# Peptides against a protein of PDB entry 7BDX, part 82

Target 1, 212 residues: chain A of PDB entry 7BDX
Amino acid sequence: EMGAAACTLLWGVSSSEEVVKAILGGDKALKFFSITGQTMESFVKSLDGDVQELDSDESQFVFALAGIVTNVAAIACGREFLVNSSRVLLDTILQLLGDLKPGQCTKLKVLMLMSLYNVSINLKGLKYISESPGFIPLLWWLLSDPDAEVCLHVLRLVQSVVLEPEVFSKSASEFRSSLPLQRILAMSKSRNPRLQTAAQELLEDLRTLEHN

## One batch from the design tools (peptide; aimed at target 1 A74 N118)

Design b2_p25_1 (made by RFdiffusion4)
Pose (drawn by RFdiffusion4):
Structure b2_p25_1 (pose): chain A 212 residues (1-212), chain B 210 residues (1-210), chain P 25 residues (1-25)
Amino acid sequence: as target 1 above (212 residues)
Amino acid sequence: EMGAAACTLLWGVSSSEEVVKAILGGDKALKFFSITGQTMESFVKSLDGDVQELDSDESQFVFALAGIVTNVAAIACGREFLVNSSRVLLDTILQLLGDLKPGQCTKLKVLMLMSLYNVSINLKGLKYISESPGFIPLLWWLLSDPDAEVCLHVLRLVQSVVLEPEVFSKSASEFRSSLPLQRILAMSKSRNPRLQTAAQELLEDLRTLE
Amino acid sequence: AGTTTAEEANAAGTTTAEEAEALRS
């Protein structure tokens, strides 16, 4: 209970750039981010499906962990630190997104997809994520999730890699062969404006790159 | 005059999340949200045989109080703090909406309805408002108000209550059937565009979940 | 340039806060 309370407080204060700089400056953050991935992996493996039932100081603990990772990556030196020091944590995040079934732990997936988008803002972070093993199959599969907020964060991540045609050129062929053009087109007609324009903007960029 | 000027200044700065977080600790020593409800209750009681006066120092004081409550509930930890600590203030807001006759204190009713919408974004806040005494009769009473802005914010609150699970096993199935569908339909053909669109949106949501 | 969890959590309350500020003016 005490461990989760401290992680929740750290999640709250981690929204500040001044606090994020202080976390990376203290010589204990490396250990914190290594054991964070282990705790997130342990939490996901412990779930035999079901749902989560807002596990008392268990789900709030991993949500605080993913929330902190997201708030750290939201700061320039935070996403810089993560791609240099905590590349194993990025591997764990990408692995746990594929390991989590559609509809299972939706809040954890959006926090994790938010952090991958933030890390992709760093040039090396974009290279590391896009060059990870089944990255493209993972993207199109996360789009098969019924939750609209998960689809929105997948499209924002796809748009981020698509916005760097150099990195996008390395993962060619499968971007044209396997892309769920029909699902992205359906998302460009959603009544939810943020999801609709995200898919509309991604479609504009996808059609423009195939011709230009 | 001085009290209202300081409250208006606080309403201006309360649009910041950093300021809202700072306000939530101050409620301990000076019961800011406890005495806010008393001041709002005292103001409406003082309008015995009369309606609003406006441009007054007293009018702008309670507008600033309701505006601050709204701006606090607009921040995630603000609406979380209100439903945990200031449930009495939420009771007062819901009570004063029913106590105010139609056409009386229109600006105050809109600001109060905006704060209830914001608190309803929090899961416990939605339960607390929808399970409050006389809540459905209050929605009907507020929709009989001639002012279009008040009707708009009632429809926005009703839409917030209609969306999300609320157990969904006839707990929310009966809430939808018990609404003034005729008045919502009349407002769907309204000449006020903002009101017409809110009633149209709500009607789509009522039909979607039928 | 990054997106924080707090900004995202507060996104639903932004329009009401702006409307309340407009009413203040």

Design b2_p25_1_s1 (made by RFdiffusion4, then SolubleMPNN; from b2_p25_1, 17 letters changed)
Fold by OpenDDE base, seed 2:
Structure b2_p25_1_s1 (fold): chain B 212 residues (1-212), chain C 212 residues (1-212), chain A 25 residues (1-25)
Amino acid sequence: as target 1 above (212 residues)
Amino acid sequence: as target 1 above (212 residues)
Amino acid sequence: EGITVEELLNEPGVETRKETQRLGE
């Protein structure tokens, strides 16, 4: 309980850039983000079939951790920190996104995907994530999720890859050969306007790349 | 481990007034400080004779909590919040200071005393604390501590009472009848300059009150 | 030599987009 409350407050205040700088300016930042990854991994490993209630103290604790990572990654210095000094955490997030089944731990997936999206704003971060083993299969695995918000954040991450020629060129063949086009087309017809827009924009970006 | 790390970061960032305002501006502040009191109480109750290593994750967690309370109380709106909305936490701090033996959990005592001192900057806070049952006996109990830093913060809290006529007048008889004058005189001869100064200042303040 | 935390804090990053998660939003 108390840990979750403290982490939740830290998450809330981490929406400030100055707080992110203060977190990173301390000698404890590296250790904190290392333990963050371990804690998130331990939580996902403990899920062994039983849907841990989304509202458990443990779940809220892990959500707050993922939220902190997201807020850190929202800031330029935070992205730089994660990509330079906390790559293991990024690797852990990618791993956990793969380990979670479609429909499992949706809120955590969304938070992790948001963090990866923020990291992808930095070309160095985008390169690092996209060069991860199994990254493209992971995107399609995640895009099979029944949750519209998961799919939305996957589409945004896919778009970040597609919009960066230097990154996309490296995996364009794999990307084109495995692209779940019918799934993306179905999303472009979604009643969810955010998902619909993201899918439509991605389809337009893909069409632009086919003509060039 | 992770809880202590998160709480430690929250403590660090709570040195900012804007962060204190952000903590208090949320709907979670009341719950957080309620659980803070419970957690501190549980820790002190668990101490049953064994000096929990000062460096344990649990100890660091509780120290960070006490640090957060201190930083909140350092700000005017934080004092107002504690005195209006979190009195149970103040009561818990007073209780725990009584439950701890001389020489026991010195660092925690110092942090708790610092928080009470900060609360005492507000006349309403000073009134609330000083009107607590057994407050004067508690001060003398704490002043029997072998730790100079504990004694220093006790002397500062005593001075806050003595310097406020509206508060001091209510308990002046009890205060004068129980005052450990020889102990304070001994502290005024301390080799610790901070303790020496605090004891000397308090003795001067007391002399001023005897002549008026 | 690894970039110091101080150097990391001072590096101007390209901020084109950001996504923050606030409590209660």
Scores: peptide ipSAE 0.025, ipTM 0.759, DockQ to the pose 0.079
OpenDDE base, seeds 1, 3, 4, 5: peptide ipSAE 0.020, 0.017, 0.020, 0.019; ipTM 0.760, 0.758, 0.757, 0.762; seeds 1, 3, 4 fail the geometry check

Design b2_p25_1_s2 (made by RFdiffusion4, then SolubleMPNN; from b2_p25_1, 17 letters changed)
Fold by OpenDDE base, seed 2:
Structure b2_p25_1_s2 (fold): chain B 212 residues (1-212), chain C 212 residues (1-212), chain A 25 residues (1-25)
Amino acid sequence: as target 1 above (212 residues)
Amino acid sequence: as target 1 above (212 residues)
Amino acid sequence: EGITVEELENEPGRETRKETQQLGE
């Protein structure tokens, strides 16, 4: 309980750039993010099937941790910190996204995907995560999720890859061969306007790359 | 472990007034400080004798919580919040200071005394804590501590009472009858310059009150 | 020379719609 409450408050205040700088300026930052990865991994490994107690103290704690990572990754110095000093955490997030089934742990998936998207804003971050083993299969696995918010954040991450020629060129063959085009086309017809827009934009970006 | 790490980071960033405002501006603040009191109480109740593992995750967690309370009380809006909305936490701190023996849990005592001192900067806070049952006996109990930092913070809290005529007048009879004058005189001769100064200043303030 | 915060945010040539997402609870 108390840990979850403290972590939740830390999540809330981590929306400030100055707070992110303060978190990272301490000698404790490395340890904190190391334990964060371990805690998230332990939680996901403890999940028995698809039934998540979304409101459990443990769940809220892990959500807050994922939220902190997201907010840190939203700031330039935070991205640099994660990509330089907390790569194991990024690897853990990628692993956990792979270990979770479609429809399982949706809220956590969204937060983790948001963190990876924020990391992908930095070219160094984008390179790092996109060069991770199984990254492209992971994107398609995640895009099979029935949840519209999960799919939205996957599409945004895919777009971040597609819009970077230096990164996309390395994986273009695998990307094109495995692209779930029919799924993305279906999303472009979604009644969810955010999902619809993200799918349409990605389809336009992909068309631009086929003509160039 | 993770809870202690998160709470420690929250403590560090709570030195900022803007962070204190952010903590208190959320709907979670009341719950957080309620659980804080319970957590501190549970920790103190779990102490078997005088041997504290000062470096235990649990100890560090409770120290961080007490540090957060101190930092919140350092800010005007934080004092107002504590005195209006978190009185049970103040009651808990007073209780815990009473339950701890001389020499027991020194670091926690110092942090709790610092928080009460900060609360005492507000007249409403000073009134509230000084009107607590057993407050004067508690001050003398704490002043029997062998630790110079504990004694220093007790002397500062006593001075805060003495310097406020509206508060001191209510307890002046009990205060004068129970005053450990010889102990304070001994502290005024301490080799610790901070303790020496605090004891000398308090003795001067007391002399001024006897002549008025 | 340390990469400035500005250089870290605006890597020259990356046309990503960099909408950073902050989630406050």
Scores: peptide ipSAE 0.037, ipTM 0.791, DockQ to the pose 0.065
OpenDDE base, seeds 1, 3, 4, 5: peptide ipSAE 0.034, 0.035, 0.021, 0.035; ipTM 0.789, 0.792, 0.773, 0.790; seeds 4, 5 fail the geometry check

Design b2_p25_1_s3 (made by RFdiffusion4, then SolubleMPNN; from b2_p25_1, 17 letters changed)
Fold by OpenDDE base, seed 4:
Structure b2_p25_1_s3 (fold): chain B 212 residues (1-212), chain C 212 residues (1-212), chain A 25 residues (1-25)
Amino acid sequence: as target 1 above (212 residues)
Amino acid sequence: as target 1 above (212 residues)
Amino acid sequence: EGITVEELENEPGVETRLETQQLGL
């Protein structure tokens, strides 16, 4: 209970750039993000294939942790910190996104995908996550999720790869050969306007890359 | 571990007024401070008269909670919130300060006394804490502590009472009859300059009240 | 732009003599 309450308050205030700077300016940030990854991993492992109890204190605690990571990654110095000093946390997030089944822990997946999207704004971060083993298969695994918000953030992360020639060129062959084009085309016809737009934009970006 | 890390980060960022405002602007603040009091009480009760292990995660967690309360009470809106909406937390802090023996949980006592001192800047807060049952005996109990920092913050809280005629007049008879004047006089000769100054100032304030 | 996951807004005023406990005491 109290840990979840404290972590939730920290999540709320971490939406401020000044708070992110304050978090990172302390000697405690490294330890915090190290334990964050371990805690998130322990939570996902504890699910034992069962449906997550979303209303549990444990769930709220891990959501707050993922929210904090997202908000830290929303700031330039926060991205730099994560990419330089907390790569193990990024590896953990990528791993956990692979471990979770479609429809499982949807809220946590969304938060983790948001964090990776924010990290992808940093070219060094995008390079790091895109060079992770199984990154392309992971994107397609996550794009199989029935949740529109999961799929939205996957499409945005895919777009970050596609829009960066230095990243896309390294994996272009694998990317093109495995691209779930029919799934993305289906999303471009979604009734969810955000998902529809993200899928359309990605399809436009992909078309631009085929003609160049 | 993770709860203590998150709470410690929240403590650090709570030194900012904007962060205190953000904490209080949420619907979660009331629940947080309610559980804070319970958690601090549970910790003190768990000591069973033993010496506190200062380096425990539990200790660090409770220190961070007390630090957050202190930092919230350091802001005008935070004092208003505590005095209006979290009186039970103030009652808990007063109770725990009474329950702790001289030399026991010194760091926690200092943080709790700092929080009460900050609350005492609000006249409504000073009224509330000074009207608490056993408040004057509590001040003298706390002033018996061997720790100079505990005694310093007690003297500052006593000074807040003495400098407010509307508060002091209500308890002036009890205060004067029980005042450990010899102890305060001894503190005015301390080698600790902060304690020495606080004791001297209080003695000057008391002399001013005797001549008026 | 980075995604911020919002929680809380509110603004109050300034007072002077307050001990902020920085992390590390």
Scores: peptide ipSAE 0.055, ipTM 0.760, DockQ to the pose 0.175
OpenDDE base, seeds 1, 2, 3, 5: peptide ipSAE 0.014, 0.037, 0.017, 0.038; ipTM 0.751, 0.747, 0.751, 0.745; seeds 2, 3 fail the geometry check

Design b2_p25_1_s4 (made by RFdiffusion4, then SolubleMPNN; from b2_p25_1, 15 letters changed)
Fold by OpenDDE base, seed 1:
Structure b2_p25_1_s4 (fold): chain B 212 residues (1-212), chain C 212 residues (1-212), chain A 25 residues (1-25)
Amino acid sequence: as target 1 above (212 residues)
Amino acid sequence: as target 1 above (212 residues)
Amino acid sequence: EGITVEELENEPGKETREETLALGR
């Protein structure tokens, strides 16, 4: 309980740029983000066995950790820190997104996808994650999720790849050959207006790339 | 480990007034400080049995909690919050200071005493803690500690009482009858310059009150 | 003035796409 409460407060205050800077300027940040990855991994591995109540202190604790990573990645200095000093954490997030089944841990998936999106704002970060083994198959695996919010954040991450010519050119053949076009077209007809808009924008971006 | 790391980061960032305001402005603050008192109490109660290594993750976690309370109390809005909404935590800190033996948990005693000193900057806070049952005997118990830093923070808390006429007048007879004058005089000859100065200042303040 | 117990930590630099905050409040 106390650990979850402390981590929840840290998550809440990490929405401030000054707090992110304070977190990263200390000698404790490296250790914190190292243990964060391990803790998130341990939690996801525990889900295969026991019906951990999604409302548990442990779930809230891991959500707070993922929230902190997201908020750190929302700041440019935080992106630089993660890309330079915490690559293992990024690798862990990518792995955990692959380990979770469709419909499993929706909130955690959203937070992890938001963190990767924020990291992708940095060209170096986008390059790092997009060059990860199985990155494109992972995007399509995540896009098979029944949850509209998961799919929204996948589409936003795909857009970040498509909008960067240097990154897209390296994967363009694999991307075009595996693109779940029918799934994206279905999302462009979603009743969720945010998902609908994101799918339409991505389809327009893809059409523009076919004509160039 | 992860809880201690999160709490340590929260401690570090709580040195900022804006972070203290952010902590207190959330709906989680009341719960956090409630659990904080319980966690600190559980830790102190565990010390009577096992030789918990003072360098344990648990010790570091509780130090971070006490540090957060201190930093919150260092800010005017934090003092108001503690005095109005977290009186049970103040009662717990007073109790724990009584439960710890001389030479036991020096760092924790210092942090708790610093938090009480910060609370005593608020007249309402000073009134609340000084009206606590056994407060004056507790000060003398703590002043028997062999550690110079513990004794320094006790003397500072005593000065806060002596310098406030409204508070001092209520306890003046008990204070004068129980004053460990020989102990304070010994501290005024300490090789620790901070302790020496604090003891001299208190002796001067006490002399001034005898002449008025 | 209150006594602060500081563990002081240092700040790094900014980029331009719309950042997404995960508000924990």
Scores: peptide ipSAE 0.086, ipTM 0.786, DockQ to the pose 0.211
OpenDDE base, seeds 2, 3, 4, 5: peptide ipSAE 0.035, 0.040, 0.081, 0.027; ipTM 0.760, 0.760, 0.785, 0.758; seeds 3, 5 fail the geometry check

Design b2_p25_2 (made by RFdiffusion4)
Pose (drawn by RFdiffusion4):
Structure b2_p25_2 (pose): chain A 212 residues (1-212), chain B 210 residues (1-210), chain P 25 residues (1-25)
Amino acid sequence: as target 1 above (212 residues)
Amino acid sequence: EMGAAACTLLWGVSSSEEVVKAILGGDKALKFFSITGQTMESFVKSLDGDVQELDSDESQFVFALAGIVTNVAAIACGREFLVNSSRVLLDTILQLLGDLKPGQCTKLKVLMLMSLYNVSINLKGLKYISESPGFIPLLWWLLSDPDAEVCLHVLRLVQSVVLEPEVFSKSASEFRSSLPLQRILAMSKSRNPRLQTAAQELLEDLRTLE
Amino acid sequence: GSKERILEENKARNKELWEETLAAL
């Protein structure tokens, strides 16, 4: 209970750039981010499906962990630190997104997809994520999730890699062969404006790159 | 005059999340949200045989109080703090909406309805408001107000209550059937565009979940 | 979604009302 309370407080204060710089400056953050991935992996493996039931100081603990990772990656030196020091944590995040079934731990998936988008803002972070093993199959599969907030964060991550045609050119062929054009087109007609324009903007960029 | 000027200044700066977080600790020593409800209750009681005066130092004081409550509830930890610590203030807001006759204190009713919408974004806040005494009769009473802006914010609150699970096993199925569907339909053909669109949106949501 | 949109509209409207109140001072 005490462990989760401290992680929740750290999640609250980690929204500040001054606090994020202080976390990376203290010679204990490397250990914190290594054991963070182990705790997130342990939490996901411990779930035999079901849902989560807002596990008392268990789910709040991993949510605080993913929330901290997201708030750290939201700061320039935070996403820089993560791609240099905590590449194993990025591997764990990408692995746990594929390991989590659609509709299972939706809040955890959005926090994790938010952190991957933030790390992709760093040039090396974009290279690392896009060059990870089943990255493209993972993207199209996360789009098969019924939750609209998960689909929105997948489209935002796809738009981020698509916005760097150099990195996008390495993962050619499968981007044209396997892309769920129909699902992205359905998302461009959603009554939710943020999801609708995210898919509309991604479709504009996808059609423009195939011709230009 | 001095009290209202300081409250108006606080209403201006309360649009910042950093300021809202700083306000939530101050409620301990000086019961800011406890005495806010008392001041708002005292103001409405003082309008015995009369309606609003406006441009007054007293009118802008309670507008600033309701505006601050709204700006606090607009921040996630603000609406979380209100539903945990300031449930009495939420009671006062819900009470004063029913106590105010139609056409009386229109600006105050709109600001108060905005704060209830914001608190309803929090899961416990939604339960607390929807499970409050006389809540459905209050929605009907507020929709009988001639002012379009008040009707708009009632429809926005009703839309917030209609969306999300609320157990969904006839707990929310009866809430939808008990609404003034005729008045919502009349407001869907309204000449005020903002009101017409809110009633239209709400009607779509009522039909979608039927 | 709709709740976020209305929240942003409420914030904008509350700012407008604050400006009117401030002008009345």

Design b2_p25_2_s1 (made by RFdiffusion4, then SolubleMPNN; from b2_p25_2, 16 letters changed)
Fold by OpenDDE base, seed 3:
Structure b2_p25_2_s1 (fold): chain B 212 residues (1-212), chain C 212 residues (1-212), chain A 25 residues (1-25)
Amino acid sequence: as target 1 above (212 residues)
Amino acid sequence: as target 1 above (212 residues)
Amino acid sequence: GRLEELQEENLEEVKKEGAELQASL
């Protein structure tokens, strides 16, 4: 309980840029983000056994940790810190997104995808994430999720790859050969307006790349 | 480990007034401070059995919690919140200071005394603390501590009582009859300059009250 | 360029969504 409450408060206050700077300016940031990855990994590994009630203190704690990472990644210095000093955490987030089944831990997936998206605002972060082994298959695995918000954040991350020629050129062959076009087309007809828009924009961006 | 790391970060960032306002402006503050008291109480109760290594994750966690309370109490709105909405936490801190032996958990005692002192800057807080059952005996119990920093913070709290006529008048008889004058006189000769000064000032304030 | 503009626009939306998620927990 207390750990979850403290992390939840830290998540809330980490929405401030000054708080993110204060977290990163301290001598404890490196250790915190290292343990964060391990804690998130332990939680996801524990899901195979006990029906961890999503409303458990453990779930709330892990959600708050993912939220903190997301808020840190929302700030330029936070993105730089994660990419330079906490790459193992980024690798862990990518791993955990691969380990989770469609429909499993949806809120956690959304927060982790938001964190990766925020990291991808930095070209160095986008390069790092997109060069991760199995990144393209992971995108399509995640895009098979029944949850519209998961799919929305995946589409945003895909769009970041597609709109960055330096990144897209490295994966273009695999990307084109494995693209779940029918799934994206189905999303462009979604009743969810955010998902619909993101899918339409991505389809337009993909068409632009085919003509160039 | 992770809980202690999160609380340590929250402690660090809570040095900002804006962070304290953000903590208190959230819907989770009441629950957090309620659980904080329980967590601190559980820790102090566990000391009777296992030699809890003071460097344990649990100790670090409780120190961080006490630090957060201290930082909240350093801000005017934080003092008002504690006195209005978290009185049980103040009662818990007073209890724990009574339960701890001289020389036991010195760092925790310092943080708890700092929090009470900060709360005592508000007249309503000072009134609440000083009207607590056994408050005067507790001050003398704490002043018997071999630690100079514990004694310093006790002397500051005593000074806050002595300099507030509305508060001092209620306890003046008990205070005068039980005052460990020889102990305070010994502190006024301490090699610790902060303790020496605080004891000298308190002795001067006490002399002023005897002449009025 | 276009990516940065799109990412900045989406960043504010992502911040809002994060706050909504936090409020739902």
Scores: peptide ipSAE 0.195, ipTM 0.834, DockQ to the pose 0.137
OpenDDE base, seeds 1, 2, 4, 5: peptide ipSAE 0.184, 0.191, 0.189, 0.191; ipTM 0.833, 0.833, 0.834, 0.833; seed 1 fails the geometry check

Design b2_p25_2_s2 (made by RFdiffusion4, then SolubleMPNN; from b2_p25_2, 17 letters changed)
Fold by OpenDDE base, seed 5:
Structure b2_p25_2_s2 (fold): chain B 212 residues (1-212), chain C 212 residues (1-212), chain A 25 residues (1-25)
Amino acid sequence: as target 1 above (212 residues)
Amino acid sequence: as target 1 above (212 residues)
Amino acid sequence: GRLEELQEENLRETQEFGAELQASR
């Protein structure tokens, strides 16, 4: 209980750039983000057995942790910190996104995907994430999710790869060979306007790359 | 572990006035400070048995909580919040300061005393604390501590009472009858310059009140 | 230019989503 309450407050205040700078300027940041990854991993491993009620203190705690990571990654110095000093956390997030089944832990997936997208704003972050083993298969696994918000953030991450020629060129063959085009086309017809737009834009970007 | 790490980061960033405002502007503050009191109380109750190692995660967690309370109380809106909405926490801090033996949990005592001193900067806070049952005996109990920093913060709290005629007049009879003058005189001869100065200033303030 | 604009927009989106999630609990 108390840990979840403290972490929830920290999540709320971490929306400020100055608070992110203060978190990272301290000597505790490395330890915090290391334990964050371990805690998130332990939570996901616990899900296969007990239906952890969505509203448990443990769930709230892990959501707050993922929220903090997302807020840190939204700031330039936070992205630099994560990519330089907390790569294991990024690897953990990628792993956990792979371990979760379609429709499982939707809100946590969204936060984790948002954190990865935020990291991908930096070329260094995008390179690191996209060069991770199984990244392209992971994108397609996540794109199979029935949740529109999960799919939206996957499409945004795919677009980040497609829009960077230096990154896309390295994976272009695998990307083209495995692209779930029918799934993306289906999303371009979604009733969710954000998902529809993101899918349509990605399809346009992909067509542009085929003509160049 | 993770709770202590999160709380430690929250403690660090709570040194900012803007962060204190953000903590208090949320809907989670009341719950957080309620659980804080309970957590601190549970920790102190656990000490009578197991020598909780000073460096335990639990100890660090409770120190961080006390630090957050202290930082909140350092800000005007934080003092107002504590005195208006979290009185039970203040009562808990007073109780815990009474439950701890001389020389026991020195660092925690210092943080708790600092929080009470910060609250005492407001006349409303000073009135609330000083009107608490057994407050004057508590001050003398705490002043028996062998630790100079504990004694320093007790002297500062005593000075806050003495410097406010409206507060001092209500307790003047009990204060004069129970004043550990020999102990304060001994502190005025301390090798610790901060303790020496605080004791000397308090003795001057007391002498001034006897002549008026 | 584009990176800065993307960063500002994404920061806002992140903050809005975080606030929505916190308010829903």
Scores: peptide ipSAE 0.237, ipTM 0.837, DockQ to the pose 0.126
OpenDDE base, seeds 1, 2, 3, 4: peptide ipSAE 0.228, 0.020, 0.236, 0.234; ipTM 0.836, 0.799, 0.837, 0.838; seeds 2, 3, 4 fail the geometry check

